Peptides against a protein of PDB entry 3WG5. Designs and how they scored, part 12

Target 1, 218 residues: chain A of PDB entry 3WG5
Amino acid sequence: LAKNIVYVAQIKGQITSYTYDQFDRYITIAEQDNAEAIIIELDTPGGRADAMMNIVQRIQQSKIPVIIYVYPPGASAASAGTYIALGSHLIAMAPGTSIGACRPILGYSQNGSIIEAPPKITNYFIAYIKSLAQESGRNATIAEEFITKDLSLTPEEALKYGVIEVVARDINELLKKSNGMKTKIPVNGRYVTLNFTNVEVRYLAPSFKDKLISYITD
Target 2, 218 residues: chain A of PDB entry 3WG5 as posed
Amino acid sequence: LAKNIVYVAQIKGQITSYTYDQFDRYITIAEQDNAEAIIIELDTPGGRADAMMNIVQRIQQSKIPVIIYVYPPGASAASAGTYIALGSHLIAMAPGTSIGACRPILGYSQNGSIIEAPPAITNYFIAYIKSLAQESGRNATIAEEFITKDLSLTPEEALKYGVIEVVARDINELLKKSNGMKTKIPVNGRYVTLNFTNVEVRYLAPSFKDKLISYITD

## One batch from the design tools (peptide; made by RFdiffusion4, then SolubleMPNN)

Design b1_p8_8_s3 (from b1_p8_8, 5 letters changed)
Fold by OpenDDE base, seed 3:
Structure b1_p8_8_s3 (fold): chain B 218 residues (1-218), chain C 218 residues (1-218), chain A 8 residues (1-8)
Amino acid sequence: as target 1 above (218 residues)
Amino acid sequence: as target 1 above (218 residues)
Amino acid sequence: GIEPIRLG
């Protein structure tokens, strides 16, 4: 029986291999304690495709529901963050946040201009993002447009179009609104009905390693 | 109790999102039947880093041992294929195959020249490939050199240097030689001793979807 | 954006 515990952790910044380590650590801790769920407060401008895909896979392999919460106000799940969200068991956004802008790039030129990805790469990520949307029962058309139009949405728009599941101002509201919802993807082969009745919220802090890496990459 | 069944499937070509789907499908089938292991006959020149990392993660999350077998003679586990192998529970190679050449590239220029990855990306993959080697108890120095020197090894060299575990001419020899070996990484939190005594070998065929994608990408 | 990295 899952404990009536919900973990909350924050992940901020560019998506890198170290971000994967953070996700893995946080989810593992929550799994070990048989938590009802883990909520990841996400604020990212994007990052590496490899790390992103690893994170998505880690989420999808989680023994417990992983909720991506774009938070706080002003935060975004941009680019890689959108993929991560679309791969998760539930997406929530705080008012004043954004999601989308998923166009893949090869990088930046010396002059700071974006180097566009070749069509084959763009098409790959179109297929990938659509698959995430379809598998999670979310709007695959909008998912595609996150790439083709570099679309960004408000929480209200994202909810309206079926990209996300919850708009919530804080953790308490998130828990209240998501209580009784089914996960958008399976947990251990089953869609789970979230039970946030009488739960204890536990916050996870970054490890020393996490802090150090964040410091080095800043 | 695992059935005395070993699955064998073939994955050939560039590592893409579709390749991930193939891995996922094959492993899932084997998991569902509680197979002793699945052997993936791999022949790849490389591919996308994202797909590669997803595949590695899928392998590491497998409920059963996943053996990467570079096969047939003439095949390679080049670039992405090496990472996949290093992430697996056991690596085998047939005589006349190769492994290595893991230098990341951004792509090809219009004139067909390789666009080198920036140092930060190269260093990322060095760290990543070394971690795979270390976690699996394989030669991390050689793993690094797969990138820094774009090193490629024969099966005999790879075995000698502790990069792989088995050189085998065919599935029967592979099963015989690997019988009683421990997986190089855990399965469900435990290192598994492979038991290939009196096993039934079952071959998995590509799905129609798999065939279609292969046809489209050729 | 997402940086696609190719191995090969």
Scores: peptide ipSAE 0.031, ipTM 0.366, DockQ to the pose 0.420; fails the geometry check
Fold by OpenDDE base, seed 5:
Structure b1_p8_8_s3 (fold): chain B 218 residues (1-218), chain C 218 residues (1-218), chain A 8 residues (1-8)
Amino acid sequence: as target 1 above (218 residues)
Amino acid sequence: as target 1 above (218 residues)
Amino acid sequence: GIEPIRLG
């Protein structure tokens, strides 16, 4: 039987328009090869809401399952990263990672203090994040509290509360645990059962542009 | 009489956190030399609201007058650029430039279509842009219409409607026309009368980092 | 347009 291909790519740093380009490139490569799935190893402190929404849309338009994997240990899917995860076909976290802290901010003052978003903006993102959770069959109450309480969860808590689907130490464990799971959102209008039996794992390297942008934004 | 120093710097491209760093650096240099003013030659299609708000705050905290000059011909102070201009001590435009188009957007869809901001967000920025206009004694009704009608104005229209203070072809004409004008917002709590008699113009070059970021974002 | 809101 021809081996199914699973792509693995890394996205690290702030969510920006360039991050969208990375998602788009990675997913497109995987789509072109008719991969069984793509796994995005995500580590982000947050970023732009616009880029986040576009990334979510790109994921939802994917012809293949997109798995967000908060990896490695010490990584986070903070703020925008949580939204992206909640918009994906499957969420996994490595032990020692975190998810949440989704309070919208207008930015940082000169002294580094947070400028809070007005209630109207906060309420918009509450509705949005709840929608993502509801559409994916994940915990909408916790999703709301990621904003209202600026809640952050461990992988174990996130799994327990029905925010994520998998806790895995590495790609091999992720593939093993997610094998036979249904996507939490549809792929081309259908909920897909993942088949990770006899897979070939292919790692995608960041482009030169991706590396340069990451270096500048760090 | 010791010549007053006026610094001139260029900021081009999308408004980002890096653009804030440019503003901060330029203004700091001018402050350190006790310049009469700094002129920022601005050409931007817009950018991030967070960066915009921080830039406005940085301008308002300046120890010296900050003049936003939409330059050269063909340049724009679009979207975020309009807010920045309205937050400055003086606005000038070169013939053939534009200002306005301030409708908040959530971003662009995959097909490049604009994702409109919800009414709550739009209303927030209406209130904000009106506040900037009111505080600077500029046309708050037109400021609102920069959003509600996505209005863009020529320099002549902007001057006529009380949005900007100066139309000038170059730095020399700008200095001549703005000489004796009061800042539209205070400098260290005082409205300052600009004195551009017998000035030395010093041009600030972009840093290597500034050039690199501009190259990547273009 | 202004890309308004930063998350986080």
Scores: peptide ipSAE 0.159, ipTM 0.555, DockQ to the pose 0.828; fails the geometry check
Fold by OpenDDE base, seed 4:
Structure b1_p8_8_s3 (fold): chain B 218 residues (1-218), chain C 218 residues (1-218), chain A 8 residues (1-8)
Amino acid sequence: as target 1 above (218 residues)
Amino acid sequence: as target 1 above (218 residues)
Amino acid sequence: GIEPIRLG
């Protein structure tokens, strides 16, 4: 009996249009093979809001569950990464990772100081992040505080406050713990129960282009 | 600054009309003192459906959060206990406890065999338990399977499947872990964020009547 | 009277 496939891919660095291309490519590969799910190992300090929104949209349009896994220890789903996680079907974090700090900024001044976004933009993203939390049945109040207080959480806190679903040390523990969970948002209009009892884990390597871009943006 | 009070009471044994009286008394005491919450340590093998429904209604009408805590290790929220838990503002379980096994029965035959409920009654309780799960944002599919498969879960499984909110070894760990959580159902029409940062734990003893009844029903 | 449905 053909093993159900779970794809694992890594996305690291700043969220850009190239990161969108990575998500699109990885999810498309997994969709084409009718994978049970794709796990994206995410480590990002943030990035562009437009790219983030496109990534969230791409995840939500996925034909298969997209699991965001903040990994490895020391990694973060910071800022844009938090939005992406909240827009996904399941969130896991490894011990020693973090999530949050979602205040929108216009950029950095010449002296390296943050240029604050005007209240209108901040309010837009408050509404946006709360909608992501609400749609996925996660803690919308904490989602708001990720912006208003620039709050960051440990995996344990994030799990406790209903921001995430799983704390897992590795892919095997993630599969074990998420097995039998329902996706927090629909896949093709339906909430899916994850079945990881008999799966083959398949790792996707970054493309040559992905490697080059990662090198340039790091 | 006056410490917020958390009441703790124990309810053990079969769910009966007397168990309803215990819930009513304990919750009323906690309401009168404007407690932050009441924690009910629950250990039950099940009981009467009518008493269970009344208890659920009493919990839902509470002016304060009612936390069901399956405790101590070895205890269960079996059958009626599961319904009560699903009808409450927060569920916690101690390690080594269990939840589930909710198939309605008409009783026991003279030989000790279970008299199965007719499909109409079973279907009623399927709808009922699913509604409790849905209203509280818990796993309605598992709630159904508590009946259809007479399923029982460990605390770890129950947490994993989104049936419960907390695994806690003791009251202190429960308070720590549930601190900052929102109630799964409204209190007086509003979801409440639990604040256990500066609380006095107050234990309620069973009344003389409670002790007598417990002795008779054990 | 509906005989008391026992849950467990």
Scores: peptide ipSAE 0.105, ipTM 0.336, DockQ to the pose 0.178; fails the geometry check
Fold by OpenDDE base, seed 2:
Structure b1_p8_8_s3 (fold): chain B 218 residues (1-218), chain C 218 residues (1-218), chain A 8 residues (1-8)
Amino acid sequence: as target 1 above (218 residues)
Amino acid sequence: as target 1 above (218 residues)
Amino acid sequence: GIEPIRLG
């Protein structure tokens, strides 16, 4: 029986237009091979709202399940990363990671202070993040609090509150726990039951360009 | 009245021997100028235990207070970072950061699985982390759980449980909140009361070498 | 031009 392929790719750093390109490339590769799913190991402090929204759309348009996995321990799906996760088909977190802190800002002042977004913008993103939560059957109240309270959660808290679906230490545990789960949003209009019983894990490496950009943003 | 100097430096990435060199250099600069304190903005997923222990020792030998500030939002003081924080004179965290996940490991298997440390090593680090907590008057029970349960905490939780001393959004808030606080461990044998009423903040930039290494570890 | 909104 042909092994189902599960792709794993890492996305790290600030969410930018380049990050969108990475998501698009990785998902496209997995789509072309008719993979059972792609797991994106995500570690981000946040980034640009426009890029974030584009990434969410790209995930929602995916022909295969996109699993966001906050990994490794010490990583976070902060700010934009939370939106991306909430827009995905399944969210997992490793112990020692965090999710949340979604308050939109205009930027940082010269002294490093946060410049707050005007209420209109904040309210827009409250509505947006709540929609993502509602569409995926996740906790919309907590989603709102990610903004209004700048809330950050541990994996266990996030699971408890119904923000995420899985806590897993590694890819193997993730595959085991998520096997048989339904995607939280549809794939091509249908909720997909994940099948990880006989899978080949394929790791996608960052392109040379990806490595270079990661270097420049350091 | 001569403004008291407070240095701020960033340490990001894996804890290695190079990270030790960074700590040493930054603290030395601050010592030479008789700074009121140095604030280290820390973002680390962890790293090497030997380097971690050396860093802790270097902090404890500092002639000035060393404040570990888990920053920015999305950052973490994971694993080795937690030990370093617990060994410092004051711990602060920004919202959206995390601390904990201190389980020692031998490394990662080829498939990315965690290779567990043998019980003897785990117990050694339990004793070590508890000692750091006890010496600094911080929560030793939680310190133990950072290992035994691979626990990760939000800033608010960490503050509540007595692991850290301050939650602050930025350097200005940190200075304001920590003004008048006593260091949690002695400086040159004495608990120092922090004076941030009239301070000049000086940012230390990573050296060219620091930038290059950050590039290589990407 | 709407300044790019940052999340985090």
Scores: peptide ipSAE 0.050, ipTM 0.320, DockQ to the pose 0.200

## One batch from the design tools (peptide; made by RFdiffusion4, then SolubleMPNN)

Design b1_p9_1_s1 (from b1_p9_1, 4 letters changed)
Fold by OpenDDE base, seed 3:
Structure b1_p9_1_s1 (fold): chain B 218 residues (1-218), chain C 218 residues (1-218), chain A 9 residues (1-9)
Amino acid sequence: as target 1 above (218 residues)
Amino acid sequence: as target 1 above (218 residues)
Amino acid sequence: PVILEVLGA
């Protein structure tokens, strides 16, 4: 029996236009192969608002389920990463990861201090993140508190509060636990039941361009 | 008689953290050589708020006059570029350049449409740009209109309205016209009278890193 | 943190 394919790819570092290109490329490959899903192993401290919103839109337009997996242990889906996760079809976290800290800022000053966003920008992103949570049937109160309290959660807390769907140590446990789950947002207008009973896992590597950009931005 | 040095360097493209590094490097070189001034040939469509604010601060902390020169013909100091110019010791523009279009945005959507900033962010940047204009003795009403009307000006209009100090076709004309002008903001706590009567012009080239980043971002 | 851009229209 032809095994259904599940793609796995890693996205690490700041959310930028290049990160959008990586998401787009990876999702497109998985769509072309009619994969059962793609799992994005995400580790990010945050990044740009525009890139984040574009990534969310790209995920929502995906022809296949996009699973955000905060991985490995020690990783985070911080700031922009939380928005991306809340915009996805399923969220998983590994033990020892974190999610949250979503307060919008203008950036960092030369001394590393935060340049605060004005109140209306904060309110805009409160409305936005709450919308993502509501659309996905996730905890909109906690989503707001990711901004208003700059809250960060453990995987166990995030699961408990209904922010995420799975806590998993590795890809195998993620596939096992998410098998039979419905996507939290529609795929092509319908909520999909994930089928991971007879799958082949395929890992996607970063492109040469992705490697070069990472080398320069690091 | 030992000729005073005037440095000239080019900064082109989007305002990013890498652009900050270029400003910092160029100004630092000129400071170390006790240059009379540095002229930054600026051509930018805009960029990041954080990088812009950091660049403004770096210019204001300069031990030497920093002249922003919108150059060559066809160039612009748009958006973030206008803020940088207004934060500098002297602004010049070449004929056929533009300044303004300072409305803050969240970014661009996938289809290239603007993602609008909420009203309070606009108000924050109105206050900020007006402060830069007021501190430099430049037209704060026009600075506000760069946001509220998304106004762009020609060099001749910008000079007429007291936004800029010089219209010049080239470096030689810039040096000639700016000779004897006072800086619009202080250098080390004092307004400096520019002395370009007996100067050597030195051009700074982009670093290898700068070239590599440009190659990747273009 | 989510970073804003200052871009012209």
Scores: peptide ipSAE 0.033, ipTM 0.458, DockQ to the pose 0.768
Fold by OpenDDE base, seed 1:
Structure b1_p9_1_s1 (fold): chain B 218 residues (1-218), chain C 218 residues (1-218), chain A 9 residues (1-9)
Amino acid sequence: as target 1 above (218 residues)
Amino acid sequence: as target 1 above (218 residues)
Amino acid sequence: PVILEVLGA
C-alpha cells in the first residue's frame, strides 16, 4: 500500500557526481517507504553532462514519482537542471524562477569565458533533450530552443508552452495543484495518477557529506 | 637571477577545477621564487576536459619551465593527464608508469559503462591533442592514436616514439637527465635550456584545501 | 577518458 507520504528534499548548486549521490539517496529513501512521491526542490546553474544523464536515468528508474520543483523564488533549473526536469515525472516551478539555457559548453576558460562545444556535441544534446521532451509529452520545439537559442523561460511561459505542468508558490500549493495529475513518464511501466489527499510531508535533510561537498564546491 | 631552486609538487587523482587551483598555486609559488623549474609529480586516471584545458593554458602561461613527471611507479598520466603532459615544457615518466588512453567520453553510466562521445567531440580533441604535440615537437601521430585507438604507452615506448623526453626512476635521475635539455615549448616566448647543476630541491605540500578536496573526491 | 563537462551555463 502506498503510504500517504510525500518526501521533500533540496538539491542546490552545481550538478556533479555528488549530486547524483544526493538524488539516489533521496529517491531510495522515498522508494523504501513506498511514498506517494518525492519532490526535489532544485536550484542549479547547471553542471556536468554525465552526472545529469545519470540523474535522469535514476529518476526514470524510480519506483515512485519524482517531481522536480524549481524552488525557492529566485532559483533556476539552468542547463543540466532543465534536462533533469524534462526527465522527471512532473515539473513544477515557483514564481520568480527560471528554466532553460541548455547550450552545452566544454567549460570555462581561465578568464571565465565560455569554451564553445563543437556542433556535434550541440546536436547530440539537441537530440537528447528533444527525446526527453517527447517521451514526457512536453514541448520538444522549446526544448530544442533551450539549446539553439540559449532560451530561458519564466514559470508562466514554461507552463504556457507545455514545458512544465505546475506553477506553485509553495509545497502546499504544489500538492494541491498536482493532485490527480498523471505522471508525464511511466513509473514501473505505468502512468500514475498522483494522490496527494491527506498526505504527510516529510523533509529530507542533506547528509553530512552533502553539506561538506556543497561547502567545498561553492 | 634564476635561483638554483627546483620545486617539486604532487598532483594525484581526478583532474577537476580544484586540480587547476593546485597547478596554479604550485606554479605561482615557483614563479615568485624565480625557480629554475617546477616538477609536477602527476598521477591521474583523467578527469574533466575544461579543467584540463585550463591547466594546459596555465602551464603555457608559466614564467618558468613546468616539467610533468608521471610518478611514482604504478602511476599514470591517463586521459586528461596526457594532454597536460603534452602541453608542458618537458615530460618525464618513471619506469612502470603509463601515458595515453585519451578518448573523450561523456562520462560513466550508473552501471559504470562508458557513455561514448559524439564523433565531433572526438574530432575536436584529436585536433587539440595534435596541436599540443606539434607545438611541443612531439609525435602528433601517436597523440592522435591516444584517442583513435585508445592507445596507452610505457615510458620506454613513449620515449622511443618521441612523446616524452625523459625516463627517470627518481627526482635526482630526472634532474640529471633533463639538465641541459631545451624546453619543448617556449617560456615567455623563448626556449629555455634547463640548468639543474647544483640545485636545491624544494617540496611543496598540498594545502589544507587540497587535502580536504582529495578526501571528498576519492 | 576525458570527461566532457557538457552543460555549463
Scores: peptide ipSAE 0.038, ipTM 0.536, DockQ to the pose 0.852; fails the geometry check
Fold by OpenDDE base, seed 5:
Order: sequence, then structure tokens, then C-alpha cells
Structure b1_p9_1_s1 (fold): chain B 218 residues (1-218), chain C 218 residues (1-218), chain A 9 residues (1-9)
Amino acid sequence: as target 1 above (218 residues)
Amino acid sequence: as target 1 above (218 residues)
Amino acid sequence: PVILEVLGA
């Protein structure tokens, strides 16, 4: 039987316009090869709202399932990373990772203090994150609390509360646990049942540009 | 008579957290040497709102006058660049430059179309840009129209409408025309009269890091 | 365009 291909790529660091380019490149490669899915190993403290929204849109326009995997242990899908996850076809977390802390900020002042977003902006992102949760059949109340309480969850809590679909230690466990799951959002207008019974895992390396950007943003 | 020092530095490209670091470094050097002023030759298509707000705050906290100079011909202080200029002690433009186009956007979609900001965000930035204009004694109506009409102005129009203080072809003409002007915002709580009668111009080179960032963001 | 970086943790 022709092996289904699953791509695995890493995205680490701040969410920026360059992170969008990474998502776009990775998804495009996987689309061209008609992969069963792409798994994005995500570790981010957050980043730009625009880049985040573009990434969410890119994921939603994907011709293949995009799985966000908060990995490795110690990684987070913080802030923008949570929105990206909530906009994806499936969310997984490794033990020892976190998700949440979605309070919008305008930035950091010179003294390192947070410049708070005005209530109007906060309310916009509350509505937005709730829509992502609702559209994906995930916990919209917790999605709101990621902002209003700046809530962060463990993988076990996130699974329990219906924020994520899988807790997995590695790619093999992720593939095993997600096999036969339906995507939480449609792929080309259809909810897809994932088929990981006979797959080849292909790792995508970051481009030279991706490495250079990561080195500078760290 | 001890020569007053005027520093000149260039900031080109997108407004990011790295652009904040450039502003901070340049202003700090000029502060340490008790310069009469620093001139920032600015050419930007725009960028991040957070970085912009931090840059404005850094300028307002400067111990010396910060002059934004839209230079060379063909340059722009577009979007975030306009806010930075409006937050500065003096604005100059070279002939053949532009200022404005301040409509906040959430970003660009995959097809290159603009993701519009919700009205609540637009209204926040209207209030913000108007405050910058009012505090600096510049045209708050035009500042609003930079958003509501996505207005862009020539140097001649911007001067005519009281958005900027100087039109100058080069640094020498800028120094000549701005000599004896008061800063549009205070320096350490006082409006300063610029003294460019006997000055030494010192050019600051971009750091290695600045060059690397510029190369990647272009 | 001013790009809102609204999502810093």
C-alpha cells in the first residue's frame, strides 16, 4: 500500500512575518507531496498579532491537515502560539509544555513593563479567540479565560478542558493517538479522518533564511 | 567656542524591536556626548505598533533633541514612521519624500490583500496619533486623516499644513533652517531652542547587528 | 500600515 507521508517541521521563537513564511513554506511542501498531514513542532513565547492571524488563515486554507504539536518538553504555545493552535486542524502537547497566556499587550516599555492593550483591543481578541475555539469545537470559555485571567494550562488540563486533542511524548505517540481522529476544522470544506496506520515520517529542515532569522530573534 | 556636536544616523526598513534598539543606541550615544541634537535619517514603509510606541517613548525620554529627517529623496515616513515623526522634537523632509498612510492594519493576507483593523483599533490609533500631534503642536486634523483617508503628503504639503517643521535637501540645509527653532516637544521638561550656529556633524554607523537585521528584513 | 503586535506574553 502506498505509504502516506507525514511531514514534521519545527517552528521556534517569536511569531513574526518570517514565521508566516516558515508556515507557508512547510505547508506548501507538504501540500505538493499530498501528505496525509504536516506536524509543526511549535515552541513560542508569542509575537505579532498580524503574523498570527495570517498564520491562522494559512492553516485554514491548507489542502492538508496541519497539526500543531507543542514540543519539546519545556516548550510553550504562549500568546500568539495559542491562537495558532486553536486555528489548527489538531492540537497536541508534550508533557512538560504549556498553552495559554493570551492577554493582548501593546508591547513592553523601556523598563520592561507591559503596555496594556485598551479594553477595546482586549475585547476584539476575546471575540476572535472565542471564534477560533467555537469553529474548532474547543472550549470557548477557557479560550476567553486565556485572555481575561491570562490563564496557562498544562497538557493534562488542556486535554481535560477540551482545548487540545492529544497529549503525546513524541511523534510516534502523537501519530498513534491521533490516528482515526477527525480534524477539528475542515480541510477543503471537509472534516478529514486522519490515517496514520502506514506512514513515512519526513523531517523538514529550516531553510538558511529561517536559521538566520531564528538566530537574530533569539 | 566649544563646537556643539550633532549626530546623524540612518534608520532604514521596517519598524521592529530591532529598530527600537537602533534608536536607543543612537540616542544614548548622543546623550552621553551631550550633543546639541541627533538627526535620524528615516526611510520606512512602516512596521510594528509596539516598536513604534516604544520608539516614541524613547524619543520623548531623550535628554537631547531628536530630529526625524525623512531622507534621502524617495524615502518615506510611512505608517509607523509618521507616528515616530509626530512623536519627535522636530520633523524634516527632503524633497521627493512622503509622510502619512497611517491606517492601522492587522496585516496582509496570503494573497497580499490587507487585513483591516476593527473599528475599535482604528479609533484607538486615531486617538493616539491625534494626541501626538496635539502634544507637539502639529495638525491633529491631518494626523487623523492619515488614518481615516490613508492620506499621504509631500514635504511641501506637510509643511503647509503644519505637520512638519522643515523641508531640506541635505543635512547642511536642515541645520541652517532649523537653527533657532524650538523643539515641538520638551527635552527634560523644557522646550529647547536649537543652536546650529557652530556645529560638528558626526555620522554614526550602523552596528554589525543593525546591518545584519537590515539585510534580513529587506 | 501600523501592524498591531497585540499578542505579547
Scores: peptide ipSAE 0.046, ipTM 0.554, DockQ to the pose 0.805; fails the geometry check
Fold by OpenDDE base, seed 2:
Structure b1_p9_1_s1 (fold): chain B 218 residues (1-218), chain C 218 residues (1-218), chain A 9 residues (1-9)
Amino acid sequence: as target 1 above (218 residues)
Amino acid sequence: as target 1 above (218 residues)
Amino acid sequence: PVILEVLGA
């Protein structure tokens, strides 16, 4: 029997292979407990394309809805975070957060200047981000502009443009607003209607390893 | 006055942004002390393309020769490690090491399968690795085959094919064999003749942060 | 294998 449980976990910092492990762990826990959903409070400046793609794939393979919540106020789903959000079952943002700025780079030079990605790579990620938007019924034009114009959006703009589904101040407002929404991508081959009536909220803490990695990457 | 000092440092594990910081730190120390060269004992299965490119750029900007030494026996300069080696002033390998296997990937799927890089990305890295080989006067055909055939070479093969410059069992043999060699790429705009006559060998240890990161990434 | 990283600007 599906427990009326919603998990909440935080993922903060750069998207790396360790962030994949965090996503995998959190989603696995929620899957094992047959949770109604997991909410990932995401705050990221971006990170690794590989890790991002793996995280997107992990979300797409989830047995339960994965809600990306850009939180708290001041947080961002920048770069890789935007792709992850667009790959998820539902996107929410808190007021005072941002999403976008998805221009692929090969990294930063020693002087801190951006090493530009070749057009071939940029075009690959344009196609990829557009596919994520299209698959989720989100605004593919804006998804492209996140790269081509290095566009960043407020929650209100992102909602208006059909990039995200919810603007919410906190978990309670998120649950209230998203109750009865359909997932934007399928869960096990079907679009699921979220049921947040009488749910227990369970917070998942970072593992010791997660804390240690975060401490070192900051 | 250039001190007759050669630094030796070890870089082991995945190529990441932290590996860049290690390279930068080690090379900076050696530059500040006007060392004759730094030898980096490299053992890597590969890693991140961005970090790799940044490391290559850091080496190319070095004020002193950077020698990549694939060491100890059993070590590899796989994938990103091969690019780093090809971007360096001199490549050495110990017997029982390997170099190559440079096929770009977007990562590993959850099931551990390789996510293939799009042809556009593969072609970019073919061009890039060939440029590194050409700029260093190394075998660009083999460099391409490191990607297209996922080729790996022994030290003896790599020397025979003109991929590397030295096969050496240890630092002493490396210094002896590389003494009087010219760098394969310029140092500050000129090809430098290595002078390992009466050198002091100084070992650089990983920082506490480096150790902590390595512990977590392993 | 070389893993491509995409960092946002």
Scores: peptide ipSAE 0.058, ipTM 0.588, DockQ to the pose 0.829; fails the geometry check

